# Peptides against a protein of PDB entry 3NZW: the designs that were tried, part 10

Target 1, 212 residues: chain A of PDB entry 3NZW
Amino acid sequence: TTTLAFRFQGGIIVAVDSRATAGNWVASQTVKKVIEINPFLLGTMAGGAADCQFWETWLGSQCRLHELREKERISVAAASKILSNLVYQYKGAGLSMGTMICGYTRKEGPTIYYVDSDGTRLKGDIFCVGSGQTFAYGVLDSNYKWDLSVEDALYLGKRSILAAAHRDAYSGGSVNLYHVTEDGWIYHGNHDVGELFWKVKEEEGSFNNVIG
Target 2, 222 residues: chain B of PDB entry 3NZW
Amino acid sequence: QFNPYGDNGGTILGIAGEDFAVLAGDTRNITDYSINSRYEPKVFDCGDNIVMSANGFAADGDALVKRFKNSVKWYHFDHNDKKLSINSAARNIQHLLYGKRFFPYYVHTIIAGLDEDGKGAVYSFDPVGSYEREQCRAGGAAASLIMPFLDNQVNFKNQYEPGTNGKVKKPLKYLSVEEVIKLVRDSFTSATERHIQVGDGLEILIVTKDGVRKEFYELKRD

## One batch from the design tools (peptide; aimed at target 1 A20 M45 G48, target 2 P127)

Design b1_p11_3_s3 (made by RFdiffusion4, then SolubleMPNN; from b1_p11_3, 8 letters changed)
Fold by OpenDDE base, seed 4:
Structure b1_p11_3_s3 (fold): chain B 212 residues (1-212), chain C 222 residues (1-222), chain A 11 residues (1-11)
Amino acid sequence: as target 1 above (212 residues)
Amino acid sequence: as target 2 above (222 residues)
Amino acid sequence: MAFEIRLLPHL
């Protein structure tokens, strides 16, 4: 897996691959590694497929209950804390989760929390999570600026996942891309890595380690 | 050392069409190198136009299917005989599987039916309840032999339009029920030739708006 | 007691 999220002047970019593996077996090329918790809140998935899918879906239910009880949307801080508290109760039981809770509230603005099954909860501006994270960071850190345009930020997210898909055997399939603003998240499509690779190679003159 | 799990072999396959879905399984049941049965059905009609198979350790598979059937029954009791939708069934099965997260059902589960729009639907599950909706999925012993074939023949992977230098993919299209049945039969006959845990018979359940029908074909009895 | 199970899908 390779997932990333970063804050910039235009909000948050979230980009993820779609491959699941069981050892050397490609279990799926079409996994949805982003859960849409509500129109303003996303969760990303890395680690055990069932652990992530089950508990982030559960988190969605908790967030909805909060909205019903409090008559307002849950904060990103509170949502991430619910998940963090949950996984901490299972510490040592063998859950495998690396997640980013990304959202926009009027109180917090654009906010990203990293939460993992070790009980770590971090607030930050840039995270890459998964087996391909180092490949994504290589591209992302080299090109990141706060003042990126929305278009450039979307491309950078997509391009960083593509780099990871190219180098990490456990990442691939497609890139799912999101932009989160004050008005909510916007889905920016599913980009097949096979097609995207050749397009990017041609347009950038990059990936010269691969002969066309 | 005691192993609580067995492996009864077999293979299952689901394919979704436009207005139908198919779930197929061989009828061989084995333990190690011994054939226990040449006809032990493993694909079941669970009601509400949902068919289900849980392939791997048969005791776990049977237990899971029984629990799901019971879940359907209680759903009707609690919700005034409302039909359980395939997506709701998938969520329910996730909870059944994940409820045993730390002592999993040793099975690969596939369900097939129609979604609320009448479109064919196949859902596949890992042993602990991750699931996705797909156009096709193979599970069980010969899944590694069949799944790449399905990628090529259902989803047209690695197929391109001639004369485009590999730049234009073969367009996706729904397959007819006849085409799907052909693919299922070819999959299982091929798997039987290369895998000792697959053979004897092939049972295919076809789900349409008119209900569930069954087809049976002989496989190699080696 | 850990039992040997099939590899689970991992993201």
Scores: peptide ipSAE 0.357, ipTM 0.826, DockQ to the pose 0.104; fails the geometry check
OpenDDE base, seeds 1, 2, 3, 5: peptide ipSAE 0.346, 0.145, 0.140, 0.350; ipTM 0.814, 0.827, 0.829, 0.824; seeds 1, 2, 3, 5 fail the geometry check

Design b1_p11_3_s4 (made by RFdiffusion4, then SolubleMPNN; from b1_p11_3, 6 letters changed)
Fold by OpenDDE base, seed 4:
Structure b1_p11_3_s4 (fold): chain B 212 residues (1-212), chain C 222 residues (1-222), chain A 11 residues (1-11)
Amino acid sequence: as target 1 above (212 residues)
Amino acid sequence: as target 2 above (222 residues)
Amino acid sequence: MAFSLRPLPWQ
């Protein structure tokens, strides 16, 4: 798995691969590793598929309950805290989760929290999570600027996942891309790695380790 | 050391069509190298036009299917006989599976039916309840033999339009019931040849708007 | 075996 999220002048970019594995077996190439919690809040999944899918869906329910009770959308801080508190209660039980809670509220602005099953909760501007995270960081960190255009930011997110998909055997399938703004998240499509790789190679003159 | 799980072998396969879905399974039940039964159905009509199979450890599979059937029953009681949709069924099954997260049902679960738009739907589950809607899925002993075949023949993976130098993929299209049945039969006959835990019989449940139809085919009784 | 979005680098 490779997931990433970063803040920039235009909001948040979220990009994830779609491969699931069971050992050396590719279980799926089409897993949705972004859970759309609400129109303004996204959760990413790394680790155990069921753990992430179950508890982030549960988180969605908690966020909805908050909205019903308080007549206001839950903050990203509060949403991430709910999840963090939950996984902390299960600490040592064997949950495997590496998640980013990404959202936009009027109070907070664009916000990213990293939450994992070890009990870590971190607020930050840039996170890459998963077995391919170091590959993604290599591309992302080398090209990241706060002042990126939305187009450039989207491309950078996509390109970083592509790099990870290329080098990490446990990442691949496709890139799912999101842009989060004050108006909510926008889905920017599913990009098959096979097609995307060749396109990027041609346009950039990159990936010269692969002979066409 | 005591192992609470067994492995009863077998293989299951789901394929979604445009207005139908198919869930198939062999009827062989084994323990180690001994055939317990040559005809033990493992694909079930659960009502509300939902078919289900949970393949792996048969005791766990049967338990899970029974629990789901009961869930359907209670859903009707609680919601004025409302039909359980396939997506809701999938969510329910997730909860059944994840409820035993720390002592999982040792099964690969597939359900098939029609979505609310009347389109064929197949949902697959891991042992602890992660699920995905897919066009096709093989589970069980010979899943590793069948899935690549399905990737190629249902999803047309690695197929390209002739004369395009591999630049244009073969377009996705729905398969007919007849085509799907052919693929299912080829899958199971092939799997039977290469896997000792697959064989004896093939039962196919076809879900359409008109209900569930069953077909049976003999497999090698080796 | 459960499906994994693994491995995590910290594991």
Scores: peptide ipSAE 0.176, ipTM 0.801, DockQ to the pose 0.201
OpenDDE base, seeds 1, 2, 3, 5: peptide ipSAE 0.171, 0.069, 0.114, 0.098; ipTM 0.791, 0.802, 0.795, 0.792; seeds 1, 3 fail the geometry check

Design b1_p11_4 (made by RFdiffusion4; failed a check: the pose's geometry)
Pose (drawn by RFdiffusion4):
Structure b1_p11_4 (pose): chain A 212 residues (1-212), chain B 222 residues (1-222), chain P 11 residues (1-11)
Amino acid sequence: as target 1 above (212 residues)
Amino acid sequence: as target 2 above (222 residues)
Amino acid sequence: FADSVKFWSFG
């Protein structure tokens, strides 16, 4: 698994791979590692497939309950805390999840929270989570500027996940892109590495090692 | 010490057509190197046009299927006999499985039916509730032998239009019920050849708008 | 147990 989310001039970019594993066995290449909590909230998934899916779906129900009660959209900070505090209650029981809660509120602007099953909760501009996180950091960190165009930022996020899908035996499948503005998240497609790799290699001249 | 889990072998397979779906499984049940039964059904019609199989530790598989069938019963009791859609059944199974997160049903579960649009549908589950909708899925002992074949023959993976210099992918035309049954039977004869836990018989449940039908085929008994 | 029967992970 490789997931990333970063803040920039144009909001937030979220990118994830879609591989699921059972050890060295590729269990699936078409899993959704991003959950749409609501029109302005996204959650990313890494770790235990069931733990992430179950608790992030539950988080969505908790956020919806907040809106009914408070007659107001839940903040990114509060939403990430609900998950952070839940996971903390289970500390030591073996839950396994590296998560990112990304969203936008008038009150907070573009906001990203890293939340994991150790109970760690961190606000930040850039996060890469999962077995392939360092591969994504390598490409993302060396090309990141706050002033990236929406187009360039979307590409970098996509390119970074691609770098991870190439080098990490446990990442791959396809790339799912998202862009977050004050009008909510915008889905930017599912990009199969099976075609995305060769296309990027030709157009960019990178991946100069692999013979084409 | 006591081990609450065992392995009863078996292999299951699910393929979704445009307006149908199939869930197949060998009828052999095993413990270690012995055969407990050459015919012990492992794929079940649970009502509301849903078929399911929970393969792995059979006691757990039975308990789960029994609990789900009872769930459909109560769904009708509590919701004015409303039909349980396959998507709803999948989320329900997720909660049943995740409910035992800390002592799991040791099974790989697959269900099949039609979605609300009458299209074929297949869902497969992780032991603790991780699930996804798919075109096809192999589960159980021979899953590692069969899933690659299905990626090739069902979803046309790695196949290209001849003479297009590998530039044009083989189109994703869709399989008829006849073409699917062929792939299923071939899959199980192959699995029976290479995996010692697969054999004796093959039972297929076909699901359409008209309900659930069954077909049976003998397999090598060695 | 077969790999398909084991727990799935996103990492």

Design b1_p11_4_s1 (made by RFdiffusion4, then SolubleMPNN; from b1_p11_4, 9 letters changed; failed a check: the pose's geometry)
Amino acid sequence: MSPATQEVSFS

Design b1_p11_4_s2 (made by RFdiffusion4, then SolubleMPNN; from b1_p11_4, 8 letters changed; failed a check: the pose's geometry)
Amino acid sequence: MSPATQEVSFG

Design b1_p11_4_s3 (made by RFdiffusion4, then SolubleMPNN; from b1_p11_4, 8 letters changed; failed a check: the pose's geometry)
Amino acid sequence: MAPATQEVSFS

Design b1_p11_4_s4 (made by RFdiffusion4, then SolubleMPNN; from b1_p11_4, 6 letters changed; failed a check: the pose's geometry)
Amino acid sequence: MAPATQEWSFG

Design b1_p11_5 (made by RFdiffusion4)
Pose (drawn by RFdiffusion4):
Structure b1_p11_5 (pose): chain A 212 residues (1-212), chain B 222 residues (1-222), chain P 11 residues (1-11)
Amino acid sequence: as target 1 above (212 residues)
Amino acid sequence: as target 2 above (222 residues)
Amino acid sequence: SFAPSVQFRWY
């Protein structure tokens, strides 16, 4: 798995791969590793497929309960804490998840929280999570600028996941893109690496190793 | 020491058509190198036009299917006999499985039916509730032998339009019930040839707007 | 042993 999310001038970019594994067995190439908590909240998934899916879906129900109770959209900080505190209750039981809670509120602006099953909870501008995280860091860190256009930022996030899908035997399938503004998240498509790789290689001239 | 799990072999297969779906499984049940039964059904009609199979440790598979069938029964009792849609059944199965997160049902489960638009639907599950809707899925012992074949023959993977210089992908025209039954039978004759836990018989459950139908085919017994 | 298809899925 490879997931990333980063803040910039135009808000937040979220990108994930879609591969699921059972060891060296490719279990699926079409899994959804991003969950739409609500119109302004996204959650990313890495680690145990069932733990992530189950608890992030549950998180969505907890966020909705907050809105009914408080008559107000839940903050990114509080939403990430609900998951962080839940996972902490299970510390030592073997839950396995690397997660990112990304969203926007008037109160907080663009906001990103890294939350994992160790109970770690961190606010930050840039995170890459999963077996392919370092591959995504390599491309993302060396081309990142706060002042990226929405178009360039969307591409970098996409390109970074592509770099991970290429080098990490446990990442691949397709790239799912999202952009987060104060008007909520905008889905920017599912890009199959099967075609995205060759297209990027030709148009960019990169991936100069692999023979085409 | 006591091991609460065993492996009863078997292979299951699910394919979704435009307005139908199928869930197939061999009827052999095994323990180690012996055959417990040459005919022990492993795919079940659970009502509300849903078929399911939980393959792996059979005791767990039976307990799960039994618990789900009872779930559909109570769904009707609690919701004025409302039909349980396949997407609702899938989420329900997720909770049943994740409920044993710390002592899992050791099964790979697949269900089939039609969605609320009458389209064919297949859902497959992880032992602890991870699930996804798909076009086709192979589960059980021969899953590693069959899934590649289905990616090729069902979703036309790696296939291109001849003479397009590999530029145009083979279109995703959709399979009829006849063409699907062929792929299923071929899949199981192939699996029976290469996997010692697959054989004896093949039972297919076909689901349409008219309900659930069954077809049976013999397989090599060696 | 169980086939990989029966084992836990990971992202």

Design b1_p11_5_s1 (made by RFdiffusion4, then SolubleMPNN; from b1_p11_5, 7 letters changed)
Fold by OpenDDE base, seed 2:
Structure b1_p11_5_s1 (fold): chain B 212 residues (1-212), chain C 222 residues (1-222), chain A 11 residues (1-11)
Amino acid sequence: as target 1 above (212 residues)
Amino acid sequence: as target 2 above (222 residues)
Amino acid sequence: GPAPATQEWWL
């Protein structure tokens, strides 16, 4: 898996691959590694598929309950804290989760929290999470600027996942791309890695380790 | 050391059509190198136009199916005989599986039916309850033999339009029930040739708006 | 933990 999220002047970009594996077996190429908790809040998945899917779905329910009880959307801080508290209760039980909770509230603005099954909870501007995270960071860190245009930011997110898909055997399939603004998240499509690779290679003159 | 799990072999697959879905399984049940049964059905009609199979350790599979059937029953009691939707069934099964996260059911679960729009639906589960809706999925002993075939023949992977120099992919389209059944039969006959844990018989459950139909075909018995 | 007959999916 490779997931990433970063803050910039235009909000948040979230980009993820779609491969699931079982050892050397490619279990799926089409997994949704982003949960759309509400129109303003996303969760990303890396680690055990069932652990992530089950508990982030559960988190969605808790966020909805908060909204019903408090008559306002849950903050990104509170949502991430709920998940962090939950996984901490299971510490040592063998859960495997690397998640990002990304969203927008009027109070917080665009916000990203990293939460993992070790109980770590971090607020930050840039995170890459998964087996391909180092490959994504290589591209992302080299090109990231706060002042990126929305178009350039979207491309950078997509391009970083593509780099990881190219080098990480456990990442691939497609890139799912999101832009989070004050008006909520916007889905920017599913981009097949096979097609995207050749397009990017041609347009950039990159990936010259592959002849074509 | 004591191992609480067994492996009863077998293979299952599901394919979703436009307005139907198919879930098929062989009828061989084995332990090690011994055939326990040449006809032990492992694909079940669970009511509400939902068919289910949990392939791997048969004791766990049977337990899971029984629990799900019971869940359907209680769903009707609690919700005035409301039909359980396939997506809700999938969520329910996730909870059944994940409820044993630390002592899993040793099964690959597939369900098939129609979604609320009448479209064919196949959901696949890992042993601990992650799930995905897909157009097709193979599970069990020969899944690694069948799944690549389904990728090619259902999802048209690695197929391109002639004369396009690989620039235009073969377009996705739904298959007819007849075509799906052909693919199922070819999948299982091929798997039987190459895998000792697959054979004897093939049972296919076809779900349409009119209900569940069953078909049976003989497979190689060696 | 125990090794299942079928393998868990990882992301």
Scores: peptide ipSAE 0.467, ipTM 0.812, DockQ to the pose 0.509; fails the geometry check
OpenDDE base, seeds 1, 3, 4, 5: peptide ipSAE 0.458, 0.461, 0.463, 0.455; ipTM 0.797, 0.812, 0.808, 0.802; seeds 1, 3, 4, 5 fail the geometry check

Design b1_p11_5_s2 (made by RFdiffusion4, then SolubleMPNN; from b1_p11_5, 6 letters changed)
Fold by OpenDDE base, seed 2:
Structure b1_p11_5_s2 (fold): chain B 212 residues (1-212), chain C 222 residues (1-222), chain A 11 residues (1-11)
Amino acid sequence: as target 1 above (212 residues)
Amino acid sequence: as target 2 above (222 residues)
Amino acid sequence: GFAPATQEWWL
């Protein structure tokens, strides 16, 4: 898996691959590694598929209950804390989760929290999470600027996942791309890695380690 | 050293059509090198137009199916005989599986039916309850032999329009029930040739708006 | 190890 999220002047970009594996077996190429908790809040998945899917779905329910009880949307800080507290209760039990909770509230603005099954909870502007995270960081860190245009930011997110898909055997399938603004998240499509690779190679003159 | 799990072999396969879904399984049940049964069905009609199979360790599979059937029963009691939707069934099965997260059911689970729009639906589960809706899925002993075939023949992977120099992919389209049955039969006959844990018989459950029907075909018995 | 079909999925 490779997931990433970063803040910039235009909000948040979230990009993820879609491969699941079971050992050397490619279990799926079409897994949704982003949960859409509400129109303003996303969760990303890396690690054990069942652990992530189950508990982030559970988190969605807790967030909805908050809205019903408090008559306002849950903050990104509170949502991430709920998940962090939950996994901490299971510390040592063998859960495997690397998640990002990304969203917008009027109080917080665009916000990203990293939460993992070790009990770590971090607020930050840039995170890459998964087996391909270092490959994504290589591209992302080299090109990231706060002042990126929305178009350039979307491309950078997509391009970083593509780099990880190219080098990480456990990442691939497609890129799912999101842009989060004050008006909520916007889905920017599913981009097949096979097609995207050749397009990017041609347009950039990159990936010259591969002969077309 | 004690091992609480067994492996009873077999293979299952689900394919969704436009307005139908198919879930098929062989009828061989084995332990190690011994055939326990040449006809032990492992695909079940669970009511509400939902068919289910949990392939791997048969004791766990049977337990899971029984629990799900019971869940359907109680769903009707609690919700005035409301039909359980396939997506709700999938969520319920996730909870059944994940409830044993630390002592899992040793099975690959597939369910098939129709979604709320009447479209064919197949859901597959790992042993601990991650799930995905897919157009097709193979599970069990010969899944690695069948799944690539389904990628090619159901989802048309690696197929391109002639004369386009590989620039235009073969377009996706739904398969007819007859085409799906052909693919299922070819899948299992091929798997039987190359895998000792697959054979004897093939049972296919077809779900349509009119209900569930069953078909049976002989497979090699060696 | 687990057979691919009966092994947990990883992301």
Scores: peptide ipSAE 0.471, ipTM 0.813, DockQ to the pose 0.835; fails the geometry check
OpenDDE base, seeds 1, 3, 4, 5: peptide ipSAE 0.457, 0.459, 0.462, 0.459; ipTM 0.797, 0.811, 0.809, 0.804; seeds 1, 3, 4, 5 fail the geometry check

Design b1_p11_5_s3 (made by RFdiffusion4, then SolubleMPNN; from b1_p11_5, 6 letters changed)
Fold by OpenDDE base, seed 2:
Structure b1_p11_5_s3 (fold): chain B 212 residues (1-212), chain C 222 residues (1-222), chain A 11 residues (1-11)
Amino acid sequence: as target 1 above (212 residues)
Amino acid sequence: as target 2 above (222 residues)
Amino acid sequence: GFPPAVQEWWL
């Protein structure tokens, strides 16, 4: 898996691959590694598929309950804290989760929290999470700046996942791309890695380690 | 050392059509190198137009299916005989599986039915309850032999329009029930040739708006 | 771990 999220002048970009594996077996190329909790809040998945899917779905329910009880959307800080507290209760039980909770509230603005099954909870501007995270960081860190245009930011997110899909055997399938603004998240499509690779190679003159 | 799990072999396969879904399984049940039964069905009609199979360790599979059937029964009691939707069934099965997260059911689970729009639906589960809706899925012993075939023949992977120099993919389209049945039969006959844990018989459950139909075909018995 | 045929999925 490779997931990433970063803040910039235009909000948040979230990009993820879609491969699931079982050992050397490619279990799926079409897994949704982003949960849409509400129109303003996303969760990303890396690690055990069942652990992530089950508990992030549970988190969605808790966020909805908060909204019903408090008559306002939950903050990104509070949502991430709920998940962090939950996984901490299971510390040592063998859960495997690397998650990002990304969203917008009027109080916080665009916000990203990293939460993992070790109980770590971090607020930050840039995170890459998964087996391919270092490959994504290589591209992302090299090109990131706060003042990116929305178009350039979207491309950078997509391009970083593509780099990870190219080098990480456990990442691939497609890129799912999101842009989060004050108006909520916008889905920017599913981009098949096979097609995307050749397009990017041609347009950039990159990936010259591969002969076309 | 004691191992609480067994492996009863077998293979299952689900394919969703436009207005139908198919879930098929061989009828061989084995332990090690011995055939326990040449006809032990492992695909079940669970009511509400949902068919289910949990392939791997048969004791766990049977337990899971029994629990799900009971869940359907209680759903009717609690919700005035409301039909359980396939997506709700999938969520329920996730909870059944994940409820044993630390001592999992040793099975690959597939369910098939129609979604609320009447479209064919197949959901597959890992042993601990992650799930995905897909157009097709193979599970069990010969899944690695069948799934690549389905990628090619159901999802048309690696197929391109002739004369386009590989620039235009073969368009996706739904398969007819007859075409799906052919693919299922070819899948299982091929798997039987190459895997000792697959054979004897093939039972296919077809779900349409009119209900569940069963078909049976002989497989090699060696 | 589980055999590949029934192994849990990883992301």
Scores: peptide ipSAE 0.468, ipTM 0.814, DockQ to the pose 0.743; fails the geometry check
OpenDDE base, seeds 1, 3, 4, 5: peptide ipSAE 0.465, 0.465, 0.465, 0.464; ipTM 0.800, 0.814, 0.810, 0.806; seeds 1, 3, 4, 5 fail the geometry check

Design b1_p11_5_s4 (made by RFdiffusion4, then SolubleMPNN; from b1_p11_5, 6 letters changed)
Fold by OpenDDE base, seed 2:
Structure b1_p11_5_s4 (fold): chain B 212 residues (1-212), chain C 222 residues (1-222), chain A 11 residues (1-11)
Amino acid sequence: as target 1 above (212 residues)
Amino acid sequence: as target 2 above (222 residues)
Amino acid sequence: SFPPAVEEWWL
């Protein structure tokens, strides 16, 4: 898996691959590694598929209950804390989760929290999470600026996942791309890695390690 | 060292059509190199137009299916005989599986039916309850032999329009029930040739708006 | 000891 999220002047970009594996077996190329908790809040998945899917779905329910009880959307800080507290209760039991909780509230603005199954909870501007995270960081860190245009930011997110899909055997399939603003998240499509690779190679003159 | 799990072999396969879905399984049940039964059905009609199979360790599979059937019954009791939707069934099965997260059911689970729009639906599960809706899925012993074939023949992977120099993919389209049945039969006959844990018989459950139909075909018995 | 590992999916 490779997931990433970063803050910039235009909000948050979230980009993820879609491969699941069981050992050397490619279990799926079409897994949804982003949960849409509400129109303003996303969760990303890396690690055990069942652990991530089950508990992030559970988190969604807790966030909805918060809204019903408090008549206000849950903050990104509170949502991420709920998940962090939950996984901490299972510490040592063998859960495997690397998640990012990304969203916008009027109180917080655009916000990203990293939460993993060790109980780590970090607020930050840039995170890459998964087996391909270092490959994504290589591209992302080299090109990231706060002042990126929305178009350039979207491309950078997509391009970083593509780099990881190229180098990480456990990442691939497609890129799912999101832009989060004060108006909520916007889905920017599913981009098949096979098609995207050749397009990017041609347009950039990149990936010259592969002969066309 | 004690191993609480067995492996009863077999293979299952689900394919979703436009207005139907199929779930198929061979009828061979084995332990090690011995055939326990040449006809032990492993695909079940669970009511509400949902068919289910949990392939791997048969004791776990049977337990899971029984629990799900019971869940359907209680759903009717609690919700005035409301039909359980396929997506709700999938969520329920996730909870059944994940409830044993630390001592999992040793099975690959597939369910098939129609979604609320009347479209064919197939959901597949790992042993601990992650699930995905897909157009097709193979599970069990010969899944690795069948799944690539389905990628090619159901999802048209690696197929391009002639004369386009590989630039135009073969368009996705739904297959007819007859075409799907052909693919299922070809899948299982091929799997039987190459895998000792697959054979004897093939049972196919076909789900349409009119209910569940069963078909049976002989497989090699060697 | 723990039961044998199963073929769970990883992301």
Scores: peptide ipSAE 0.476, ipTM 0.813, DockQ to the pose 0.424; fails the geometry check
OpenDDE base, seeds 1, 3, 4, 5: peptide ipSAE 0.468, 0.476, 0.476, 0.455; ipTM 0.801, 0.816, 0.815, 0.803; seeds 1, 3, 4, 5 fail the geometry check

